Peptides against a protein of PDB entry 4CIC. Designs and how they scored, part 43

Target 1, 148 residues: chain A of PDB entry 4CIC
Amino acid sequence: KVSTKGHYGVQAMFDLAQHFGEGPVSLKSIAERQGLSEPYLEQLIAVLRKAGLVKSVRGAQGGYILAREPRDIKVGDIIRVLEGPIAPVESVSQDDPEHSLKFDFSVTKSVWEKVKKSIEEVLDSITLADMLKDAEEAQMAQGYMYYI
Target 2, 147 residues: chain B of PDB entry 4CIC
Amino acid sequence: KVSTKGHYGVQAMFDLAQHFGEGPVSLKSIAERQGLSEPYLEQLIAVLRKAGLVKSVRGAQGGYILAREPRDIKVGDIIRVLEGPIAPVESVSQDDPEHSLKFDFSVTKSVWEKVKKSIEEVLDSITLADMLKDAEEAQMAQGYMYY

## One batch from the design tools (peptide; aimed at target 2 V2)

Design b2_p20_6_s1 (made by RFdiffusion4, then SolubleMPNN; from b2_p20_6, 11 letters changed)
Fold by OpenDDE base, seed 2:
Structure b2_p20_6_s1 (fold): chain B 148 residues (1-148), chain C 147 residues (1-147), chain A 20 residues (1-20)
Amino acid sequence: as target 1 above (148 residues)
Amino acid sequence: as target 2 above (147 residues)
Amino acid sequence: GKLDLGTDYIELGEKFEIEK
């Protein structure tokens, strides 16, 4: 699962991608367009900035921009920054080291590793540029449906 | 992410697959072999039984068996039974219908749908029989490293 | 329940604290 954090992070990054080349975007404007709380978005943007995916621009028209071109940012990069490495299974509490030792659950672990790899491959195959293209295609399709 | 429920469910089903054809396996024995609490396993088995993935056998040698051959049970089947449909994104609380309506997040949704599809394809490509084979291969590989 | 990938997950890798 992608956490709410990952979901909103991708959403915020996509908003920045849509405005790439138009200059800095305010957090308020992103929050309004994406239906996010501004305080929550501030936390997300802080993490994304520290990871070098976004840049803060100072000044009267200050805000945020993508630090790289949309084609150079994978969804997987965003998720890894916000959530860390893609884990297909959440941690069983490490608290009982004695029980974890006995059974080489190598086979069940292998299943989840395959799931992990598959998720990573998908997320690493999608860039913000791909998302922009998909959005344009969707808008064109909706536009054509209204003309029919 | 697969929930603990999904993980332990697959683990329990795999244990039953390893003993397929040997007769009923007690919950206690599964719990001991898989490092699961028996009460937790009871809950899992109850769900799996209701879904028709396992059968309860009554009697002095009572317990549980797979309801189908290991090759006829996909990991995806187990996960869907225990966790329902594979959702790639945690459900943002449906509680604020007004905010979810405005932006056709069709593109971001599409990303998660692709992830979902990929997970489903992987889980549906793996059967309990495949897991049994992998276990045998792993045991052989470990056996060869000790010689 | 839906495949709740967020709540009680087994970490197959490094500890991700999913803040709920």
Scores: peptide ipSAE 0.031, ipTM 0.788, DockQ to the pose 0.188; fails the geometry check
OpenDDE base, seeds 1, 3, 4, 5: peptide ipSAE 0.029, 0.028, 0.031, 0.027; ipTM 0.778, 0.782, 0.789, 0.786; seeds 1, 3, 4, 5 fail the geometry check

Design b2_p20_6_s2 (made by RFdiffusion4, then SolubleMPNN; from b2_p20_6, 11 letters changed)
Fold by OpenDDE base, seed 1:
Structure b2_p20_6_s2 (fold): chain B 148 residues (1-148), chain C 147 residues (1-147), chain A 20 residues (1-20)
Amino acid sequence: as target 1 above (148 residues)
Amino acid sequence: as target 2 above (147 residues)
Amino acid sequence: GKLDLGEDYIELGTPFKIEK
């Protein structure tokens, strides 16, 4: 499972990518289009802004823009900012001390490291520009279905 | 995060793989070697048994064995049994109804589907036999450092 | 980020929850 935070963060960044070059987009408009609460989106945008992925524009037509071109933002960059480094099997959360036996079984650890590496490679291979292209292709495919 | 259930399930299955051909292994011995509580291991083994990955042997020297050869059990099989289908995106748990908006954004969904596929491919490419081989190689590497 | 493979999840550092 991708965290809700990671999922919605990618959605918000994709919305900004769709409007890239059109000027600043309000949080309200992003929230409406992406089905997010505005307060939740504000938290996400704050983190993304601090990481330098988005910029705030002040004024009457203020809002947010991507800080870089869509081609220069990987999905992996967004996830790392929101979720931290795609860490291998970190510590069993201390909440169950009896089951917190960090059995560092070296062989099982290697399995999870392979999974981690694979996820990183996939997420680092996808940019916001790639997502824009996929969206355009999907729209064209839908348009053709109405004419048949 | 791999679930603790998935992680410990793979450990337990790997322990059974290490003893494959030696007869039944007691839950107590698996728990001791893998640093698991016996009650927790019992829950895991029950699920794995129901799925046909392990067999119970009754008697004084009873215990558990792999139901198939280590080469015929993928890590992906273990994870699917314990965790269900590998889903890349957390279903927004209903616990926060305000945030449970399953926004089926088609483009973002495709990203997560790619991640899912990648995870499945990795886990389905690793068998318990591969893990046994890796363990043997690691032991040999440690032996060479002391000499 | 938790790759939630279930109720008990090991954090792979990716926010992925494997739906059981």
Scores: peptide ipSAE 0.036, ipTM 0.782, DockQ to the pose 0.268; fails the geometry check
OpenDDE base, seeds 2, 3, 4, 5: peptide ipSAE 0.032, 0.032, 0.031, 0.031; ipTM 0.791, 0.783, 0.787, 0.788; seeds 2, 3, 4, 5 fail the geometry check

Design b2_p20_6_s3 (made by RFdiffusion4, then SolubleMPNN; from b2_p20_6, 11 letters changed)
Fold by OpenDDE base, seed 1:
Structure b2_p20_6_s3 (fold): chain B 148 residues (1-148), chain C 147 residues (1-147), chain A 20 residues (1-20)
Amino acid sequence: as target 1 above (148 residues)
Amino acid sequence: as target 2 above (147 residues)
Amino acid sequence: GKLDLGESWLELGEPFSIEK
């Protein structure tokens, strides 16, 4: 399953969020926990680091940490960094007037813009802190099922 | 510009909606108006026809028509037919317990499920009739700017 | 762009101009 850059990026960032405050986490440990190849994770982390979402810590106990608190990182921020803007409407360069003039093109474009906006709103409404909370709630729910 | 199947499918269906009630429209005429290759359009129309969204009319003035009224065809219906279910959560087959057990996987999955649901809601809220109305409104707005 | 939702690719927006 070729998971999307976005999918694995969110997983990696969530792993770092779970360990936030515990110090640096090695790429190896993240890869093992998230079921990712270490080389692929290295590429993702490089992009996330360049964007200022992750910091590298040097030394014998070196690794990676979130550059911000989990509450200050939206899922939308992670996706924008890894995949770019969600559906950049390439500005139909004014230079090809013949393709721009079709009324039908404008209406169809509006459909995709509505979809884009909806996706952005959802992804910008979810922080890594929200994901941590959801994880805790799910863990508590599983614990109660074993006692019944 | 390799347009997505969904993009061109919606364009083709919208063209048929604009001509709804006028009789059969040739693939050639749709292709010309929408800027699509006729062979590519033929593939799209074949899928849409099989799904019961489009009907073929035979004869000298043959072509294609919408199988339903524009108000009864959602954009979501077109997309599901052409691209399949929007983010089918492949039921993580219970058979690979090792990948399913990671708590982290469940939380990440929930994010994508929320996105999926949002997309479905948007696409299911828009009919071809809504698109026709939007087109009419846009045309009227352009007419007023020239006066 | 293609939004990869993990299990499905939703192609959203204008067709990728594969600039050749």
Scores: peptide ipSAE 0.050, ipTM 0.799, DockQ to the pose 0.218; fails the geometry check
OpenDDE base, seeds 2, 3, 4, 5: peptide ipSAE 0.044, 0.034, 0.041, 0.035; ipTM 0.802, 0.797, 0.803, 0.804; seeds 2, 3, 4, 5 fail the geometry check

Design b2_p20_6_s4 (made by RFdiffusion4, then SolubleMPNN; from b2_p20_6, 10 letters changed)
Fold by OpenDDE base, seed 4:
Order: sequence, then structure tokens, then C-alpha cells
Structure b2_p20_6_s4 (fold): chain B 148 residues (1-148), chain C 147 residues (1-147), chain A 20 residues (1-20)
Amino acid sequence: as target 1 above (148 residues)
Amino acid sequence: as target 2 above (147 residues)
Amino acid sequence: GKLDLGEDYIELGEPFKIEK
């Protein structure tokens, strides 16, 4: 399961990609379109901005824009920024001291490393431009369904 | 991140695989070898048993065994039993009703579906027998480093 | 189970409730 943060982060970035070249987009407008709370979106955007994936524009027509072209932003880049490195195994919460993962079993670790690598490969293979293309294709397919 | 449950479940199943053909293994012995609490392991084993991946043997030499050969148990099977279907996106906890994923954005969903498929393919490509082989290779490699 | 894709975890299945 991708975290809520990762999910919404990708949604927010995708919204910005859809408006790329149209100028700054307000957080309010993104929140409304994506069904996000504005405060939550503000936190996500702050992280994305700090990482250099998003730029803030000041002024009356202020808001946010992608810092790079959609083709130059991978989904993997967004996830890494928001969630850090893709970890295949949840670190045993420090709260159960008795269940210290004492045995870093090399074999089980290797399984999770393979999972991690696979996830990374997928996420790094998808750009915001790819998502835009998929959206366009989906809209065209829906449009054709309305005209039939 | 694989859940603690999935992680320990795979460890427990791997321990049983290492002892496959040697007879029943006690929960205590598995817990000791894998660094698990016995109560936690008991819960894991109960789920695995109910799913038919593990069998309980009764008697003085009682314990648990794999219900199938290591080659016939995929890591994906273990994970599905313990954790259910691999979900690429964490379901927004019901606790924030205001953040209903109102927009099942087909495009973002497709991204996560690709991730899910990739995870499933990996986990379904690895058997307990593969893990046993990897362990043997790792032990041999370590043995050669000490000489 | 949770697959950690970062700070927020990808759950691979239902979290195991440790009965206390």
C-alpha cells in the first residue's frame, strides 16, 4: 500500500502537470479538483517545493507550478521526496524493544530488496508526462463512449 | 515496507522450510532461532495453519511442519495469507471521513496497479526453496571468507 | 502488510492485530 501521503502527493503533482504552461495554480484550486484538504495539500506542497519539484510564484496570480517539465519528473522522484527511500520492510517500531530484529536474516532481506528494486523500477519508469498521456487517452475513450 | 507480520511470517515459514523433512518443529525453537516472541509466533502460525500452509503435529514430538514442499510455497502465498491481497495504495484510513478519496483518479490508480503487479510478480517468483538455496549459497560464501 | 514506500507505508494486506 502506498501511503496516503504518496498517493495525494502524486495526485497534486499530476494536477500541476495538467496545468503546466498555464501559469501558477492556487492550492485551493488543486485541493478542490483533487478532493484534498487545503492544509494537507499545503504540507505536501511544502515538501515538494523544498525538494525542488515545485516552485511557488508570488503575487495576485500566485500559486504553484512544476519546477521541471512533466517528462522530467518521475513518479519515483515524487515518492522519494515525500516518503524517502522506498523501504520494502517496515522497520519494527522501536516500541517493541523485545522484538528487536536481532536476526537481519540475509535471506529474508534479499526478498525484500528484490521487491524494493521492482517497485523502484516501476515508479522510475513512469513520468508525469506518461500520466498526462494516459489521462488524455482515457478522456478520449470516455468521449467516444458518450458519442456512441 | 512489508509489515512486521509479513516479515516475521516469511521468517517463520523459512525456518520451517529449513527443517522440512526433519519432522515437527516446536514454536519455541522457531521463536528462539528467529528472534520472535512465542506468543507472536503462535498467532502467525495459527493464521498460516488455517490457510493450509502449515500443519500441526500432536504428541511428544509435536509441533509444526510445512503443509507443502518448500518449492510449492511462494513468498507471495505467505504474504497473501498473512496480509491479504497486496494493495499498492494504503486505503485512506476510515478515520478521516473528510478525505474520502472522492476522485478515483483512473490515472493515479493505474500507477498503483502497475506497482501492485510488479510486487506480485516478484513475490510469486520466489519460493521457500529458492530462499533455501540462497541461504546455502550465502553460508558457503561466508565460509569461504573465514578461510 | 505495509509496504514502506517512505514515511507512509504500503500495506501488503491487513495489519496483523497483535491481540494483547
Scores: peptide ipSAE 0.030, ipTM 0.791, DockQ to the pose 0.144; fails the geometry check
OpenDDE base, seeds 1, 2, 3, 5: peptide ipSAE 0.030, 0.030, 0.028, 0.028; ipTM 0.783, 0.790, 0.782, 0.789; seeds 1, 2, 3, 5 fail the geometry check

Design b2_p20_7 (made by RFdiffusion4)
Pose (drawn by RFdiffusion4):
Parts: structure tokens; sequence; C-alpha cells
Structure b2_p20_7 (pose): chain A 133 residues (1-84, 100-148), chain B 132 residues (1-84, 100-147), chain P 20 residues (1-20)
């Protein structure tokens, strides 16, 4: 199960990545395109801003823009920002979960926002029908 | 975060794997060795039994034993047993989570209870210091 | 990972022996 925070954090950062070249966009516009609650987004952006992943701009077309290029933002970076008598007995079971954790970390560090932008272009495109192989 | 069910399901199955050659063990003994609540374990075992992963034996010193050899039980098998207008718009974000799901499935399908038994022996051993 | 677990188990056995 993916947490609301993770899903919305990545969705919002990806929406900003899709508008990076064009410039700042309002939070309202992000919420509208992504189907997110504006209050929740406001809180999410606040953390991402403190983390240096997004920045605010004061322009007419003020609003928010990625603070780092998409190629320099791993999905794992976003997740890491959002997340917060005695004796030793080794647990093999816990070691299995450590392996699961490591694999997830590997996958999320292997994908950047730029990679997601490239996938978005390829997957949602249109073309003449003869070109589908 | 790992669910209580996944953690306790795997713990209980691994305890049975550690006692597979010796024979049946009571649920109380599993709960004691693994630090588990007996009521929760009983409910857990009931599902595992229905799935053919464990079997009850009448015996006298009877109890429960794995229904398949450890080498034939993937950790992923255990997890799978315990778990249960319109328009299309592709979500690249959801595709990321699908990749995460695939990698987890791959890890859990690559480890059997036999692998865990081998790891348990190697990690929790003792030997002359010169052999480290 | 297994080597770390061996070390920690050996340290726990030594702690127990000293406590006894």
Amino acid sequence: KVSTKGHYGVQAMFDLAQHFGEGPVSLKSIAERQGLSEPYLEQLIAVLRKAGLVKSVRGAQGGYILAREPRDIKVGDIIRVLEGSLKFDFSVTKSVWEKVKKSIEEVLDSITLADMLKDAEEAQMAQGYMYYI
Amino acid sequence: KVSTKGHYGVQAMFDLAQHFGEGPVSLKSIAERQGLSEPYLEQLIAVLRKAGLVKSVRGAQGGYILAREPRDIKVGDIIRVLEGSLKFDFSVTKSVWEKVKKSIEEVLDSITLADMLKDAEEAQMAQGYMYY
Amino acid sequence: SIEEARLLNELERLRQALTE
C-alpha cells in the first residue's frame, strides 16, 4: 500500500516537472490537474519547499517551480524528505524485510523526474498506426 | 512498514521450518519462542492451514508442522496467502509504484524457508576466532 | 550482513558469560 503522502508528493513534484520549462504554476492549478485537495497540497509543498525541492516566485505568473532540474531529483529523494533487560538475538525474518527495503530504495533511486518526463512522453503519445511495432 | 500479519506470518512459518525435521510443535511453543500472542497466532495458523501451508497432527506430542518442505515454500507464497463517468488517463506516478511492487515480489519470491534456514545457521553460529 | 550478525552474536555470548 502506498501512503497518501507518497502518492501525492510524487504526483505534485511530477506536475511541477511537467511545467518546469514554462515556469511557475499556482498550487490551485496543480490540485486541479492532479485531483488533489488544496489544503493537503499546501502542507505538502511547505515541506518540499523547506527541503529545497521547490521554490516560490513572486511574479504575475507567480507560483511554484522545481528548485532543482528534474534530472537531479530522484523519486527516492522526494520520499526521503517526506518520511520521518537488553539482549541481541538475530532475526532472519527481519533480514528478509531489510532486503525488501533495500530493493525498494534501489528502484526509487534509479528513477528521476526526468526519467518520468521521458516515460510520460512515450506512453501517452499518438502516432500513425503503422508505426506501432 | 511491515504489517503485523506479514511479520508474524513469516516468523511462525520460519519457526515451523526450524522444527520440520524434529516433528510437530504446539502453537504455545511457537508463541513462546517468537514472542507472539497466542490468540493472534491461532487465527494466523488457521488461514495457513486452509492454504495447505501447515498441517495439524493428532499424535500425543502432536501439534503443527509444515505441510510442504521448506525448500518448496517461498516467502512470497506466505504473503500471498495472508493478503486479500469512466475514462483512461495513464499515470506515470502509478507506473513507478508498479515497479516498486515488482521488485518486492521478486525479492520475496527469491527467498524460501530453506534459504532462511541456511542463513539462520550461518549468521547465528560460533567458531574459533581464527576462522573469522 | 551475516558477518555483522556473527560479530553481534559473539559479543552477546561474551556479555552473558561475563554476567554469569

Design b2_p20_7_s1 (made by RFdiffusion4, then SolubleMPNN; from b2_p20_7, 14 letters changed)
Fold by OpenDDE base, seed 1:
Structure b2_p20_7_s1 (fold): chain B 148 residues (1-148), chain C 147 residues (1-147), chain A 20 residues (1-20)
Amino acid sequence: as target 1 above (148 residues)
Amino acid sequence: as target 2 above (147 residues)
Amino acid sequence: EIKKAQELTRLQRELEKELE
């Protein structure tokens, strides 16, 4: 499962991709368009900036831009930055010693590793550029449905 | 991500698969072998029983058995029973109205649907019989390393 | 009983989300 953090992080990065080449975008404008709280978006952007996926631009028209071209940012890169390594199983909190007997049954672990690998392959196959293309195609399809 | 419930549910079902054809297995014995609390296992088994994946056997040697052959139970079936539909994104609790503006951006939704489909395909490709085979192969491989 | 178990599982998921 992708966390809420990962979900909104991808939305914010996609918004920046849609404005790539147009100059810096304010956090306020991203928050408004994506239905995010500005404080939450600030936290996400701070992490993404530290990871080198986003750059801050200072000035009167200050804001944020993608640090790389949309084609050079995979969805998997965004998720790994925000959530860390894709874990197929939620880490049982180490704090319950009774549940800490993770009987590492090698076979059940292998099932989850297969799931992990599959998720990674999907997320690493999708770039922000692919998402932009899909959005354009969807908009064109909607435009044609109103004319029929 | 698979929840703890899904994880332990698969472990419990796998334990029952290992004993398939040997008769009923007690919850206590499953709990001991799988490192699960008995009360937690009781809850899991109750759900699995209601879904028709497990049967209860009454008597002095009472316990639980798989309701179907290991080949007829997919890991995906277990997960769907315990967790419901595989959701790629954790449902943001509808209760936070500020976060409830899930701008259903169609494009981001499509990404998560691709992830969902991929997870479903993997989990539906693995049966308890496949897991049994993998366990046997792993045991054989370990046995050969000691010689 | 099943509703309570689902509610506990939901609460546990919410708690696990807060700990992340």
Scores: peptide ipSAE 0.114, ipTM 0.742, DockQ to the pose 0.017
OpenDDE base, seeds 2, 3, 4, 5: peptide ipSAE 0.105, 0.089, 0.102, 0.116; ipTM 0.748, 0.740, 0.746, 0.751; seed 5 fails the geometry check

Design b2_p20_7_s2 (made by RFdiffusion4, then SolubleMPNN; from b2_p20_7, 9 letters changed)
Fold by OpenDDE base, seed 1:
Structure b2_p20_7_s2 (fold): chain B 148 residues (1-148), chain C 147 residues (1-147), chain A 20 residues (1-20)
Amino acid sequence: as target 1 above (148 residues)
Amino acid sequence: as target 2 above (147 residues)
Amino acid sequence: EIEEARLKVEEERKREEELE
């Protein structure tokens, strides 16, 4: 499962991709368009900036831009930055030491590793540029349905 | 992510698969072998039984058996029974109505749907029989390293 | 459009590197 943090992070990065080359985008404008809390978005953007996926621009028209082209940012890169390595099983909180998921069964571990690999392959196959293209195609399809 | 419930459910079902054809297995014996709490296992088995994946056998040698052959039970079937439909994104607990994941962005939704489909395909491609085979192969490989 | 956007970002990057 992708966390809420990962989901909103991809959403924010996609917003920046839609405005790529138009100059810096304010956090306020991203928050408004994406339906995110501005304080929450600040936390996400801080992490993404530290990872070198986003750049801060200072000045009167200051804000944020993608640090790389949309084609050079995979969804998997965003998720790994925000959540770390993709874990297929929820870590049992260390608070119950007796219920440490003894992954001692090599066979069950192998199932979850296959799931992990599959998720990684999917997320690494999708760039922000692919998402932009999909959005354009969806808009064109909607435009045609209004003329029919 | 698979929940702890899903993980332990697969583990318990795999234990029952290893004993398939040997008769009923006690919850105590499953709990001991799998390192599970017996009360927690009772809850899991109750759900799995209700879904028709496990049968209860009564008597002095009572316990549980798989309701189907290991080849006819996918890992995906176990997960769907225990967790429901595979959700690629954690549902924000409805407790913060303001942070409802407005899946309004069709494009981001499509990404998560692709992830969901991929997970479903993987979990539906693995049966308990496949897991048994993998366990046998692993045991043979360990036996060869000791020689 | 994406290539034009790239060129603009590269030009901005060059301007920032010249200001450092």
Scores: peptide ipSAE 0.018, ipTM 0.737, DockQ to the pose 0.008
OpenDDE base, seeds 2, 3, 4, 5: peptide ipSAE 0.063, 0.016, 0.015, 0.017; ipTM 0.763, 0.744, 0.745, 0.747; seed 2 fails the geometry check

Design b2_p20_7_s3 (made by RFdiffusion4, then SolubleMPNN; from b2_p20_7, 10 letters changed)
Fold by OpenDDE base, seed 1:
Structure b2_p20_7_s3 (fold): chain B 148 residues (1-148), chain C 147 residues (1-147), chain A 20 residues (1-20)
Amino acid sequence: as target 1 above (148 residues)
Amino acid sequence: as target 2 above (147 residues)
Amino acid sequence: MIEEARRKVEEERKRLEELE
């Protein structure tokens, strides 16, 4: 499962993609459009910036921009930056050593590895540019439904 | 992500598959082989039994058996029984209505739906019989390394 | 560096969730 952090991170990156080439976007404006708290978004953006997916622009019209073109940022890249490697099974917190998923069963491990690979393939097949295109197509489809 | 419950459920069902046709297996023996607590396994088996994936056999040699052949039980069936529908994004617990993932963004929702579909396809493509075959192949491969 | 940043974000998220 993708965490809430991963979900909101993709949402914030998509907002920046929609404004790519228009200049810096304020965190406030992203938070308002995406329904996120500004403090939470600051934390997400800080991680994304350190990973080189986002750049900070200083000044009166300061804010954030994508560090790369939307086509050069995969959803999988965002998820890996925010969550780390895709884990198909929730690691029981290290605090209960007795419930450490002893993946001693090679066969069950292989099932989860197949799930992991499938998730990675999907997330690495989708760029922010693909998401922009899908949004444009959806908007055009809605526009046509009002004229019929 | 598959929960610990889903993981252990698949593990327990796989143990029952390994003994399919040999008669009832005690929860104690499954717990010992799979490194699970017996009380936790009882809870898992109770859910799996109610869903018709496992049968209880009563008597001195009582225990549990698969309710269907290993080929007729998908990993996806086990996961859906234990966890419900595969959710690609962790739902923030319903207890915080403000952090309800307002999937209002149609495009981000579509990404997660693609992930969901991919997970479902993988889990529905693997049966307990496939897992048995993989275990046999792995055991044969280990046997050849000792020669 | 990235893991440490992730940890800090998670710690601050937990603090925000406790304050709400």
Scores: peptide ipSAE 0.025, ipTM 0.739, DockQ to the pose 0.014
OpenDDE base, seeds 2, 3, 4, 5: peptide ipSAE 0.015, 0.017, 0.016, 0.021; ipTM 0.746, 0.742, 0.740, 0.742; seed 2 fails the geometry check

Design b2_p20_7_s4 (made by RFdiffusion4, then SolubleMPNN; from b2_p20_7, 15 letters changed)
Fold by OpenDDE base, seed 4:
Structure b2_p20_7_s4 (fold): chain B 148 residues (1-148), chain C 147 residues (1-147), chain A 20 residues (1-20)
Amino acid sequence: as target 1 above (148 residues)
Amino acid sequence: as target 2 above (147 residues)
Amino acid sequence: EIKEAQKKVEEQRRLEEELK
């Protein structure tokens, strides 16, 4: 499962992608659009900035921008920055060395590794640019529904 | 993420699969083999039994068996029983109706739906019989490495 | 019945926390 942190992080990054090329966006404006608390967003942005996905711009019109083009940021990159490696299972204390049945643990581990790989493949196949495109397509579809 | 409950549930079901056809297995023996507390395992088995994945056998040699053949139990079936529907994201309170940007929520939702579908496809592609086969193959491979 | 169900849920929660 992606945590709430990962979810909101993707939302915040997507908001920055929608405004890419328009200059720096204030945290307040992102928070208002995405329905996030500003303090929570500050924490998310701090992590994303430290990871080099976001840049801070100083000045009277200061704020944040994507550090890379939307096409160069995968959803998987955002999730890995915010949550670390995709773990299919929460930390099961696998390290009990007294487990004689190392083998059963190996087979179950392989199931979770397959799940991990599948999640990684999906998240690494989606860029912020893909999300922007999907947004544009959905907006066009809604626009056409109002004219019918 | 699969919870610890889902993880241990799959382990317990796999243990029952390894003993399928040998008769009922005691919870104590499963707990010992899988490194689970017996009380925790009782709770897992109770849920799995209620869902019809496990049967209880009464008698002096009482215990539990798989209710279906290992080939007829998907890992996805076990996870859905223990954790409910696969949710890619923890319950984000999406229902704040004041969100004017329904659209952004739609795009992000589509990302998570793709992840969900991918997880479901993987978990529904793996049966307990597949896990048994993988176990046999790995045991053979280890046997060959010691020579 | 309700108290026993609540006690089982709380015991389950405790066991799930001990496994974390």
Scores: peptide ipSAE 0.086, ipTM 0.763, DockQ to the pose 0.016
OpenDDE base, seeds 1, 2, 3, 5: peptide ipSAE 0.068, 0.085, 0.055, 0.077; ipTM 0.759, 0.767, 0.764, 0.769

Design b2_p20_8 (made by RFdiffusion4)
Pose (drawn by RFdiffusion4):
Parts: sequence; C-alpha cells; structure tokens
Structure b2_p20_8 (pose): chain A 133 residues (1-84, 100-148), chain B 132 residues (1-84, 100-147), chain P 20 residues (1-20)
Amino acid sequence: KVSTKGHYGVQAMFDLAQHFGEGPVSLKSIAERQGLSEPYLEQLIAVLRKAGLVKSVRGAQGGYILAREPRDIKVGDIIRVLEGSLKFDFSVTKSVWEKVKKSIEEVLDSITLADMLKDAEEAQMAQGYMYYI
Amino acid sequence: KVSTKGHYGVQAMFDLAQHFGEGPVSLKSIAERQGLSEPYLEQLIAVLRKAGLVKSVRGAQGGYILAREPRDIKVGDIIRVLEGSLKFDFSVTKSVWEKVKKSIEEVLDSITLADMLKDAEEAQMAQGYMYY
Amino acid sequence: SFKTFYTAASTMLNSTLTIT
C-alpha cells in the first residue's frame, strides 16, 4: 500500500516538473490537474518548500516552481523529505524486510523527475499507426 | 512499514522451518519462542493450514509442522496467502509504484525458508576467533 | 513472557509503504 502522502507528494512534484520550463503555477492549478485536495496540497508544499525542493515566486504568474532541475531530484529524495532487560537476538525475519527496504530504496533512487518526464512523453503520445512496432 | 500479519506470518513459518526435521510443535511453543500472542497465532495458522502451508498432526506430542519442505516455500508464497464516468489517463506516478511492487515481489520470491535456515545458521554461530 | 527483537534505524519508508 502506498500512503496518501507519498502518492500526492510525487504527483505534485511531477506536475511541477511538467511545468518547470514554462514557469510558476498556482497550487490551485496543481490540485485541479491532479485531483488533489487543496488543503492537503498546501500542507505538503510547505514541507517540500522547507526542504528546498520547491520555491515560491511573487510574480503575476506567481506561484510555485521546482527549486532544483528535474534531473537532480530522485523520487527517493521526495520520499525521504516527507518521511519522519536488554539483549541482542538476531532475527533472520527482520533481515528479509531489510532486503525489501533496500530494494525499494534502490528503485526510488534510480528514477528522477526527468526520467518520469521522458516516460510521460513516450507513453501518452500519439503517432501514425505504422510506427507501432 | 511491515504489517503485523506479514511479520508474524513469516516468524511463525520460520519457527516451523527450524523444527521441520524434529517434528510437530505446539502453537504455544511457537508463541513462546517468537514472542507472539497465542490468539493471533491461532488465527494465522488457520489460514496457513487452509492454504496447505502447514498441517496439524494428531500424535501425542503432536502439533503443527510445515506441509511442504522449506526449500519449496518462498517468503512471497507466505505473503500472497495472507493477503487478500470512465476514462483512461496514464499515470507515470503509478508506474513508479508498480516498479516498487515488482522489486518487492522479486526479493520475496528469491528467498525460501531453506535460505532463511542457512542464513540463520551462518549469522548466529560461534567459532574460534581466529576464523573471523 | 515478553520478548522483542532488535529493529534498525530507518530514514525513510516507515509509513510511505505498508507491506504485508
């Protein structure tokens, strides 16, 4: 199961990545395109802003923009920002879960927002039918 | 975060794997060694039994034993047993989570109870210090 | 009796994913 925070955090950061070249966008526009609740997004952006992943701009087309280029933002970085009598007995079971954790970390660190932008272009495109191989 | 069910399901199955050659063990003994609640374990075992992963034996010093050899039980098998208008718009974000799901499935399918038994031996051993 | 096992520190994935 993917948490609401992870899903919405990545969705919002990806929406900003899709508008990075064009400039700042409002939070309302992000919520509209992504189907997110504005109050929840406001809280999410506040953390991402403190983390240096997004920045606010005061322009007419003020609003929010990525604070780092998409190629320099791993999905794992976003997730890391949003996350927060004695004896030793080794647990092999816990070691299995450590391996699961490591593999997740590896996947999320292997994908940047730029990679997601490239995938978005390839997957949702249109073309003449002869070119589908 | 790992669910209570996944953690306790794997713990219980591994305890049975550690006792596979010796024979059946009681549920109370599993709960004691693994620090588990007996009521929760009983419910857990019932599902594992229905799935053919464990079997009850009448015996006298009877109890429960794995229904398949440890080498034929993947950790992923255990997890799978315990788990249970319109338009199209592709979500690249959801594709990321699909990749995460795939990698987890791969890790859990690559480890059997036999692998865990081998790891348990190697990690919890004692030997002359010169061999470290 | 009461018994637990060591759990390592974690910087992420504590609540992003709930894995069964």

